# Peptides against a protein of PDB entry 4GMN: the designs that were tried, part 60

Target 1, 375 residues: chain A of PDB entry 4GMN
Amino acid sequence: RYANITLLALVTLASIGTDFQETLVKGNQGSRESPISAADEEWNGFDDADGDAMDVDQKSSSGEDQEEDYEEIDVKEDDEDDDDDSITSEMQADMERVVGADGTDDGDLEDLPTLRELIQTAVPQLIRLSNLPIDSDESLTIQSHALSALNNISWTISCLEFANGENANIHNAWYPTAKKIWRKTILPILEADSADLKLATQVTSLAWAVARVLHGETPTDGNPHRKFISLYHSSKQQAGGNSNSIEEPEDPFQGLGVKCIGVVGSLAHDPAPIEVNREVGVFLVTLLRQSNNVPPAEIVEALNQLFDIYGDEELACDKEVFWKDGFLKHLEEFLPKMRTLTKGIDKRTQPELRTRADEALLNLGRFVQYKKKHA

## One batch from the design tools (peptide; made by RFdiffusion4, then SolubleMPNN)

Design b1_p12_3_s3 (from b1_p12_3, 6 letters changed)
Fold by OpenDDE base, seed 3:
Structure b1_p12_3_s3 (fold): chain B 375 residues (1-375), chain A 12 residues (1-12)
Amino acid sequence: as target 1 above (375 residues)
Amino acid sequence: SMRPPLAPLTAS
């Protein structure tokens, strides 16, 4: 009885976190369509070359109109109004305020009561539940659901803009809690060295969500970047042995490899120690060098992480790692491989992967040109 | 605009 109520509460918290995330993602897509002013590049008229139109007399062969009686399958739209009543009016009001609020620096979520209760009341309990001794299938199930709820909450918060002091109140409330999730949930699970790929995938997803907010301020205790790099390599070794048991995630971007890259990339941002940045940067550049054996989604993620880490020339990692370790040469040598890889992705079967690869290829060209100009 | 990586939604 208590277990079922706890599981239902955890599923509900995970659902709420997902629905919030979907709504925030939809809202943020609408605001970024600033109309790029079409600069009137003068269409230089192509000269009228007088191509003699040869009159090809296409003989009208009278094909018999077979009236294929398309039976109008009356697809009853069962309006299952699945009123997914998961989003309360208070939750919607909190989300609308997050999109519009000039964040006061006070970590007081007075105007965001639902988000406050999630951060201050729910998350500490989820951290506790994720740290229960695993002594039964029930305790393992509770841990998994607690990790799922923490993941969804952390991902939702990581989709907020925090640059330039935006949402500073939410950032200030979340930041100490995110560090607590890292130290109390993520690190202990990573140190337990479990062969459970499901648990490893859950904790890595959560670690990515947390690291997308903490970046280089993520606790460096126990060299977590090396643990995620090790997990990346271990996951590839297991995939090569048992062709039958790794359900490749239906979404290429949901793979454990992509998640490991996302975590370590996020951990390497300023103000990360230069040694951490170097080890991650070398790992990411090594993936590009080995690209023939790396899934395209992992290449896309590794490129995006490299752009985000090394995009600013004022950062210590630009001089001490990017230039010193010769990363520009590796990126330039990868450009023709990226063009081939991107062209090899079918737009019909993998439209998202193709779009993200086309974007990453465009950005790689721009990034290489930028770095060559600032050399 | 760099699109953020799609967040791993837990399938409900």
Scores: peptide ipSAE 0.025, ipTM 0.757, DockQ to the pose 0.548
Fold by OpenDDE base, seed 1:
Structure b1_p12_3_s3 (fold): chain B 375 residues (1-375), chain A 12 residues (1-12)
Amino acid sequence: as target 1 above (375 residues)
Amino acid sequence: SMRPPLAPLTAS
């Protein structure tokens, strides 16, 4: 009984985190209606001239109106309101406020009661449940569901804009909680050196979501970037050997390799220690050099991370890592390989992967040109 | 927009 209630609550919290994300994505897509440039191509009127008006005298045959008495089958629409009320009206209102608030208002989470309750009440319980000693299949199931709920909540929050002081109230509420997730949930699981690739995938997904907000302010205790790099390499060694590889997720961007790259890339942002930045930067550049054996989705993620880490020339990592370790040469040498890789992706079978690879290729060209001007 | 890796809700 208690286990089933706990599992139901964890599934519900994971659902809420998913549904919030879908709402944020829809809201942010609505604001990104790029004005369809109505290129009013004045489609020049075809002067279709002379076609003869054939007078077809179709005789109106007066068909008798058989009043077929359609018995109005009062189909009671049982509005089965499938109140798939997975998203409460309060959750929708909170998301609409977050998406619509251009507000520089240093307002407390007073106006975001659902999000406040998720961060302040639910997440601390999920952290507790994710830290249970694993002594049974039940405790393992509880941990997995708690990690799933933490993942979905953390990912949803990581989709908010926090640049330029946007959503500062949410950022300030989340930041200490994100650090708690990192220290209490992520690090202990990473230190347990579990051979469970499912658990490793769950914790790495959560770590990426958390690191997407904390960036270089993510706690560096125990060099977690090296653990994720080791996990990346270990996952590749296992996939090459036994045919009982975990089915590669249908979505290339859901793979453990992509998640590892996303985590370590996020960890390497300023103000990360320069040695952490260097180790991650060398790892990412090494993936590009070895690109013939690297999944395209991992290359796309590694490129995006490199652009985000080294996009600012005023940062210490630009001089001390990017220029000093000669990364520009490796990026320039990778351009023709990226063009070949991107062209090799079938648009019909992998449309998202192709689109993201086309974008990453475009950005790589721009980034190389930028860095060459600032050399 | 990177779709975050949503954990599939395994309704067990």
Scores: peptide ipSAE 0.025, ipTM 0.747, DockQ to the pose 0.191
Fold by OpenDDE base, seed 5:
Parts: structure tokens; C-alpha cells; sequence
Structure b1_p12_3_s3 (fold): chain B 375 residues (1-375), chain A 12 residues (1-12)
């Protein structure tokens, strides 16, 4: 009885986190200006101004009008109005305030009562539930659901813009809680060195969400970047040995390898210790060098992380790592491989992977050109 | 327009 109520509450908190994120993503799609990363404003290499109109010669091949009478299968979308009344009117009002707050209202979290209760009341309980002694299948289930709820909440918050002091109220409320999740949930599970790939995937997802807000201010205690790099390599060894379908998630960007890259990339941002940055940068560049054996989604993520980490030339990591360790050469040598990789992705079967690979290829070309001008 | 990395929502 109590377990079922706890599980229902955890599922509800996980749903809340998802629905909030979907609303933020839909809101950001309505604004044609996707959040240019703070690095993209200084990255003058993305000036859309060179509209060199490639004259695509419209060779009018007069293909014959075969009127194939496509019977309109009137797929009645049964609008099963699954009134998933999961979104309370209070949550929706908080979501609308967070999405509609064009940066100027330094509103207190007092104006976001649901988000406040999520951060201040729910998350500290989820942290406790994630740290229960595992002695039963029930305790494992509770831990998994607590991690899922923490993941979805943390991901939702990580989709907010915090650059230039935007959402500073939410950032300031979340930051100490995010550090607490890291120290009390993520680190203890990483230290336990569990062979449970499901648990490792959940913790890595949560770690990425948390690290996307904390960046280089993520606690460096116990060198967590090395643990995620080790987990990356261990996951590849397991996938190569057993022909048992660990069903690669249908979404290639949901893979444990991508998540590990996202975590370590985020951990390596300024003000991360230069040696942490170096170890991560070398790991990411090594993936590009070994790209023939790396899933395309992991290459896309590794490129994005490299752009975000080394986009700013004023950062200590640019001089002390990027230039000093000769990363530009590796990126330039990778350009022709990236073109081949991207062209090898079928637009029909993997449209998202192809789009993100086309973007990452464009960005790699611009990044290499940028760094060559600033050499 | 960098789409935010698809958050790995753990489908609970």
C-alpha cells in the first residue's frame, strides 16, 4: 500500500518533469531563435549573411503524370482525448510563467509555487529515496523511480536559459539542490561501481542533466569525469561481447555512450580544473580519431561538446589545452571523415540523426575556420 | 539554432 502510493507519486513527479520539458521544447520551437549557445553569439562564423545562392539548376525532368489514386486512408485520429489531467492548473500556470518570462522579471520563486515545491520539497525526498538500502526488488523499484523523477526534473530545469542572468531566480534556487543531487545521489552510486547497466544509464542521464547547469562548477571530488569515461569504455566492451540485444534505444541520442559524452563534456567547461578539461578534451578528440568504431550520435555529441568547451578563446582551456595539445589538427583531419559519416546517414530512416550530423558538420567547418583565423 | 540535446528522459 505505502509502496504503491510512493511509486504513484514518483511516476507523477517524473511525468510532471517530462510534461514541463515538452512544453519548454514546444515553446522554444515557436520562437524561431533556438537558444544560440552563449558561445554562438561570439561565434561570428555563423553569420547567415553568406547566402551564396547555389544556382540549383532546376533541370525540369518531365516525369510522366502517373495519377496513382492514393486512396486517402482517412485515418480517423481517434482523438482519444486522453485528458491526461497530469498537468495541474497550477503547474500549467508555472510553466506559462517560466516560458513567457522574457528575462526581465527577476521574479522570486515565490511566483513559481509548483517549481518551488518541486525543488524545495520533492527533490530532497527523491534524493533520500535514491539512497535507500537496496535489499529488495521493491527498494530497487523505488530507487529507479526516484532517479527517473530526479532526471526529468533536472532535465527540464537544464532546458532553461541561464546565460546573461536569465532565469537567475530558478538558477539560484536550483544550484545548491543540483550540487546536493550530485554529492548525495550521483557520486554514491558511481562509487558503488555497480555492474547494473540500467542503474548506470539512469545515473548518467541524471548526471548529464545536473552537469548541464553546473558545468565546470560541478564538484570534482573523486574525479567523476574519469568514472564516466570508464563507464563509456565498459559499456562498449559489453555491447561488443554479447550478441544479446541490449536494445540500443530507438533514439540514437538516448544511448549510454552519448550520455557519458554529454556528462564529461559538461564537466569540462570553465571553470573546471585544466587537467579535468584536458582529460575530457583528449577523450573527445580520441573518439573523432577512432570514428570508424563510434556511433554517429556519439560523434555528433562529442563535436558539440568540443565546440562548447573550446568556443571561447579567452578561456584558459583554449590556450592551455586546445592549442597546446594540438586539437585543431585533429578537427581538421576529421572534417573529411565527418562528411563521409554524415552522407552515410539515411535521411528517411534516421531524419533527426541526419539533421544533427549535418549541423555538426557545418559547425565543424566553421569552427576549424574560426580557430585558423585566431591561431 | 542548436536544438538542445534531447534530454534523455528516462521513460518511467
Amino acid sequence: as target 1 above (375 residues)
Amino acid sequence: SMRPPLAPLTAS
Scores: peptide ipSAE 0.026, ipTM 0.763, DockQ to the pose 0.563
Fold by OpenDDE base, seed 2:
Structure b1_p12_3_s3 (fold): chain B 375 residues (1-375), chain A 12 residues (1-12)
Amino acid sequence: as target 1 above (375 residues)
Amino acid sequence: SMRPPLAPLTAS
């Protein structure tokens, strides 16, 4: 009885985290679906500073009215009213405020009561539930649901912009809680060295969400980057042996390998210790060198992480790792392989993977050109 | 930066 009420509460908190994420994604798609215009703007690095609003001069070229006879595909709106009325009017109002918040409010979460209660009341309970002694299948189920709820909340918050002091109130409220999740939930589960790939996938997903906000300020205690690199390699060895189809998630980007890359990439950002940055950078570049045996989604993620880590030439890791360890040569040698890899992805069967690979290929070309100009 | 794929919320 108490277990079922706890599970229902955990499922509800996980759902709230989901719905919050989906609406933040929908609200922010309107701002980020500015196509990365194929404007031949020289990649000048990843300067987070100059939010030069790309004045999309909509030169209305009057393209001639080709009346293509769009056959009215009578899309029967099967109004499956999936009344997933899970979003309260208060949550929706908090979400609209977060999406519309001009980055100047260093204020308390007074105006965000739902988000405040999630961070201050719910998350500390979820951390406790994720740390229960595992003595039964019920305790495993509670841990899994607590990790799911923490994952969903953490991913949602990690979708907010924080770079320009935007959402500083949310960042300041979340930051100490994110460090608690890392130290109290993630590290203890990683130290337990469980052979449970499901648990490892849940923890790695949560670790990525947390590390996307903390970056190089993520606690380095116990060298967690090495544990995620080890987990990456261990996951590859298990997939090759037992035809226990852990159902490869239909989405290639949901694989444990991608999640491991995302975590270690995020951990390697400034102000991470230069040795952590080097070990991660060498791991990522090694994946590119071994690309014939690496899933395309992991290559896309490894490239994006390399761009984000080494996009700023003012950072110590540029001189001490990128240039010193000769990463440019490896990226340049990988460029023709990336073109072949991207062209090998079927747009019909894997449209998202193809789009993300096309973008990563474009970015790789720009990044190599940038680094050659700054050599 | 490309948004990392949102880990699918494990719909329970």
Scores: peptide ipSAE 0.026, ipTM 0.762, DockQ to the pose 0.478

Design b1_p12_3_s4 (from b1_p12_3, 7 letters changed)
Fold by OpenDDE base, seed 1:
Structure b1_p12_3_s4 (fold): chain B 375 residues (1-375), chain A 12 residues (1-12)
Amino acid sequence: as target 1 above (375 residues)
Amino acid sequence: MQRKPLAPLLSS
């Protein structure tokens, strides 16, 4: 009886975390329909600073007017407004405030009551439930659901923009809680060295969500980056030996390998210790060198992490790792392989993977050109 | 660079 109530509460908290994410995704889609003209803007790094707009006079060549009469198939989108009544009016009002909030610096969530209760009341209980002694299948189920709820909440918060002081109140409220999740939930599970790949996938997903906010300020106690690198390698060894492969998730980006890359990439951002950055950077570059045996989604994520880590030339990791360890050469040598890999992805069967690979290929070209100019 | 966050599938 009590366990069923606890499980229902955990499922409800996991759903609340989902509904917030869906609302944030819908809100961010409406603001981005400004047609980004695919113009020749040189990638100048991540610095929003005073870059002089180079006026590139490209001549219009006048190619001919073949009017192919595409019959407008009037797909009546039956907007079945599945009013999935899961989004409470309070959650919607909190999300509208998050999108519109001039970041008041005080870390007070007075204007965000649902998010405040989620962070201050729910998350500390979820951390407690994730730390229960595992003595039964029921306690294991409770831990799994507590991890799922923590995952969904942490991912939703990690989808907020925190650059330029945006959402500073949410960041300031979440930051100590995120560190607590890391120290009290993630580290103890990683130290238990469980052969449970399901638990490893759950904790790695949560670790990625938490590390996407904490970045290089994620607690380095016990070298967690090495544990996730070890988990990456161990997961590849297990998949090769037992035909009871946990069905690779239908989404190639939900694989444990992608999640491990996402965690360690996020952990390597400034102000991470330079040796943590180096070990992660070498791991990521090694995946590109071994790309013939690496899933395309892991290559896309590894490229993305490398661009985020080494996109700023003012950071100590640019000089002490990127240039010193010769990463540019490996990225340049990988460009032809990435073109082949991307072209090999079928647009019909894997449209998302193809789109993400095309983006990563474009970004790799730009990144290599940028780094060559700043050499 | 437009990085769409990989929305992790919310493990239902």
Scores: peptide ipSAE 0.030, ipTM 0.791, DockQ to the pose 0.572
Fold by OpenDDE base, seed 5:
Structure b1_p12_3_s4 (fold): chain B 375 residues (1-375), chain A 12 residues (1-12)
Amino acid sequence: as target 1 above (375 residues)
Amino acid sequence: MQRKPLAPLLSS
């Protein structure tokens, strides 16, 4: 009886975390500036500056107009108005305030009561539940659901813009809680060195969400980047041996390998210790060098992380790692491989993977050009 | 192109 109520509450908290994220995504689609485009402004080389449209003389070969009768597939949008009544009016009002706030209000979470209760009341209980002794299938189930709820809440918060002091009230409320999740939930599970790939995937997902906000300020106790690199390698060894057991997630970006790359990339951002940055940067560049044996989604994530880590020339890691360890040469040598990899992705069967690979290829070209100009 | 946030939400 109590277990079922606890599980229902955990499922509800996980749902709330998802519903908040969907609301943020829908709200940001209305604003032409997705918060992820703010990473386009910091890079003077990623700006779509109007300039050299190389006139690729597309010789107009007058191919005959075969009127292929596009049968208008009347996709009946079955408007299944799934009235996903999951979003409470209070949750929606909090998300509308977060999405509509020009980030200028250093205000307390007083105006965000649902988000406040998630951070201040729910998360501390979820941390407690994730730390239960695993002595039964029931305790394992409770841990899994607590990790799911922590993951969804942490991911939702990691989708907020915090650049330039935006959402500073939420950042300031979340930051100590994120560090607490890291120290009390993530690190103890990583130290337990469980062979449970499901648990490893859940904790790595949570670690990525937390590290996307904490970046290089993530606690370095016990060298967590090395544990996630080790987990990456261990996951590849297990997948190579048993072709049957890990259902590759239908979404290639949900794979444990991608999550490990996302975590370690996020951990390597400034102000991470230069040694942590170097170990991660070498790991990521090594994936590109070994790209023939690496899933395309992991290459896309590794590229994105390399861009986000080494995009700013004013950072200590640019001089002390990127230039010093000769990363530009490896990225330039990878360009033709990335073109081949991207062209090998079927647009019909894997449209998202192809789109993200095309973007990462474009960005790799721009990044290499930028770094060559600033050499 | 806008980088879609890779949010590995765990389905409930």
Scores: peptide ipSAE 0.031, ipTM 0.785, DockQ to the pose 0.459
Fold by OpenDDE base, seed 4:
Structure b1_p12_3_s4 (fold): chain B 375 residues (1-375), chain A 12 residues (1-12)
Amino acid sequence: as target 1 above (375 residues)
Amino acid sequence: MQRKPLAPLLSS
């Protein structure tokens, strides 16, 4: 009885997340004037306006070398089961930083009561339900529906514009919750290393939605980019061995490989650690080099991620990774392969994939020309 | 360029 009510509530929350996205997309389509012919815009990079880079004043306290004598403190193993539900001082500082931006837009969703209730009331329950011990088919079903609801909510929010301070109230309300979804839902499921490709696809979809808002500010604990790269490779090995058709999703862009690329690409944005950016950049460029064995949708996503990560020349990753590791040469060498790949996609059977590949090919040409001017 | 990310909305 309770399970059926919980499942109905989870399906309802997932549907509300979808309906909310459709409403936002319809609302934004009313404000978008005619598609400017994307033909004549030169790629000029990302014009980041005045991002006041908070000067973290690294006071180099030159503390003197006091050779303090290491007395062997016999640390008694008192097995205190500290239920580490402690908000770490870093989590508290992260929450205070989101609240400590000029107190005019405190993430107050007064004008958005439905979104407020989704973020503040529903999402915390969905996190709990997604992190339940799996002891039955019923608990697995509850987890799957909770992940679906979290996915739809997170994707809807990730489709909002947050550039230039747009939707700052929604961003500020979502940001701590997105970090909580990452730490309490995504990481534990990734660490459990489940052979369940359905669960892996659900959690990777959610991770991509979350990482599309958090970008390089996504928690780096446990090197999640390497876990998603590993999952990408594992998914390719399983697809090659078992003729048990996991029905390739009818949409090429719904594949686990595309989702893994989307996550790791999003994680590699500034202010991600340069070594995280490098590992992801090398992974993405390696997919382009191996393109004969990579689905076209994954190539399109990998190109798109490379353009977003390295589109700004003022970012440390441009100098320290893009130029230093010679990515321009690999992109230039890939241009003729991308033209062949794109032309090989049938416009009748795969019209969306062809359109996205034609766009990615155009952008690759522009991006290579841009980077050659700024060399 | 505003790429429409293919939101994997799980159709209910």
Scores: peptide ipSAE 0.031, ipTM 0.790, DockQ to the pose 0.552
Fold by OpenDDE base, seed 3:
Structure b1_p12_3_s4 (fold): chain B 375 residues (1-375), chain A 12 residues (1-12)
Amino acid sequence: as target 1 above (375 residues)
Amino acid sequence: MQRKPLAPLLSS
């Protein structure tokens, strides 16, 4: 009885975290439709300074019109109005305030009562439940659901903009809690060195969500970046040996390898120790060099992390790691391989993976050009 | 260019 009520409460908290995230993602997409022609901006690093249009020479290749008569499958969208009315009017009001808060109100979380209760009341209980001794299948189930709820909450908060002092009230409330999740939930599970790939995937997802807010300020106790790099390599060795296909998640970006890259990339941002940055940067560049044996989604994520870590030339890691360890040469040598990799992805069967690979290829070209101009 | 955040939504 108590277990079922606890599980239902954990599922409900996980659902609330998901619905909150979907609404924030939709809201952030609507505000960013300023029609800046994304084609013409010179990538000038992370400083959004007005950089001039590069003329992309339109070579007109006359491809022959094969009219493939695609039969319009009239998919009746049965509007199953699954009005999963799970979003309370209080949650909607908190979402509207978060999306509409031009970060001028130094308002305490007093104006965000649902988010306040989530951070201050729910998350501390979820941390407690994730730390229960595993002595039964019931305790393992409770841990898994507590990790799922912590994951969804942490991902939702990680989708908020915190740059330039935006959402500073939420950041300030979340920051100590995020550090507590890291130290009390993530690190103990990583130290247990469990062969459970499901648990490893859950804790790595949570670690990525937390590290996307904490970045280089993530607690460095016990060199967690090395544990996630080790987990990356261990996961690849297990997939190659036993025909217990870990069902590769249907989404290529949900893989444990992608999640490990996302965590270690986030951990390597300024103000991370330069040694941590170097070890992560070398790991990421090594994936690009070995790209023939690396899933395309992991290459996309590794490129993305490299751009985020080394996009600012004023950071110590630019001089002490990027230039000193010769990363530009490796990125230039990878450009033709990335073009081949991206062209090899079928747009029909993997449209998202292709779109993200096309974006990462474009950004790689711009990044290499930027770094050559600033050499 | 805004990278779509890879949110691993653990679908419940």
Scores: peptide ipSAE 0.031, ipTM 0.789, DockQ to the pose 0.499

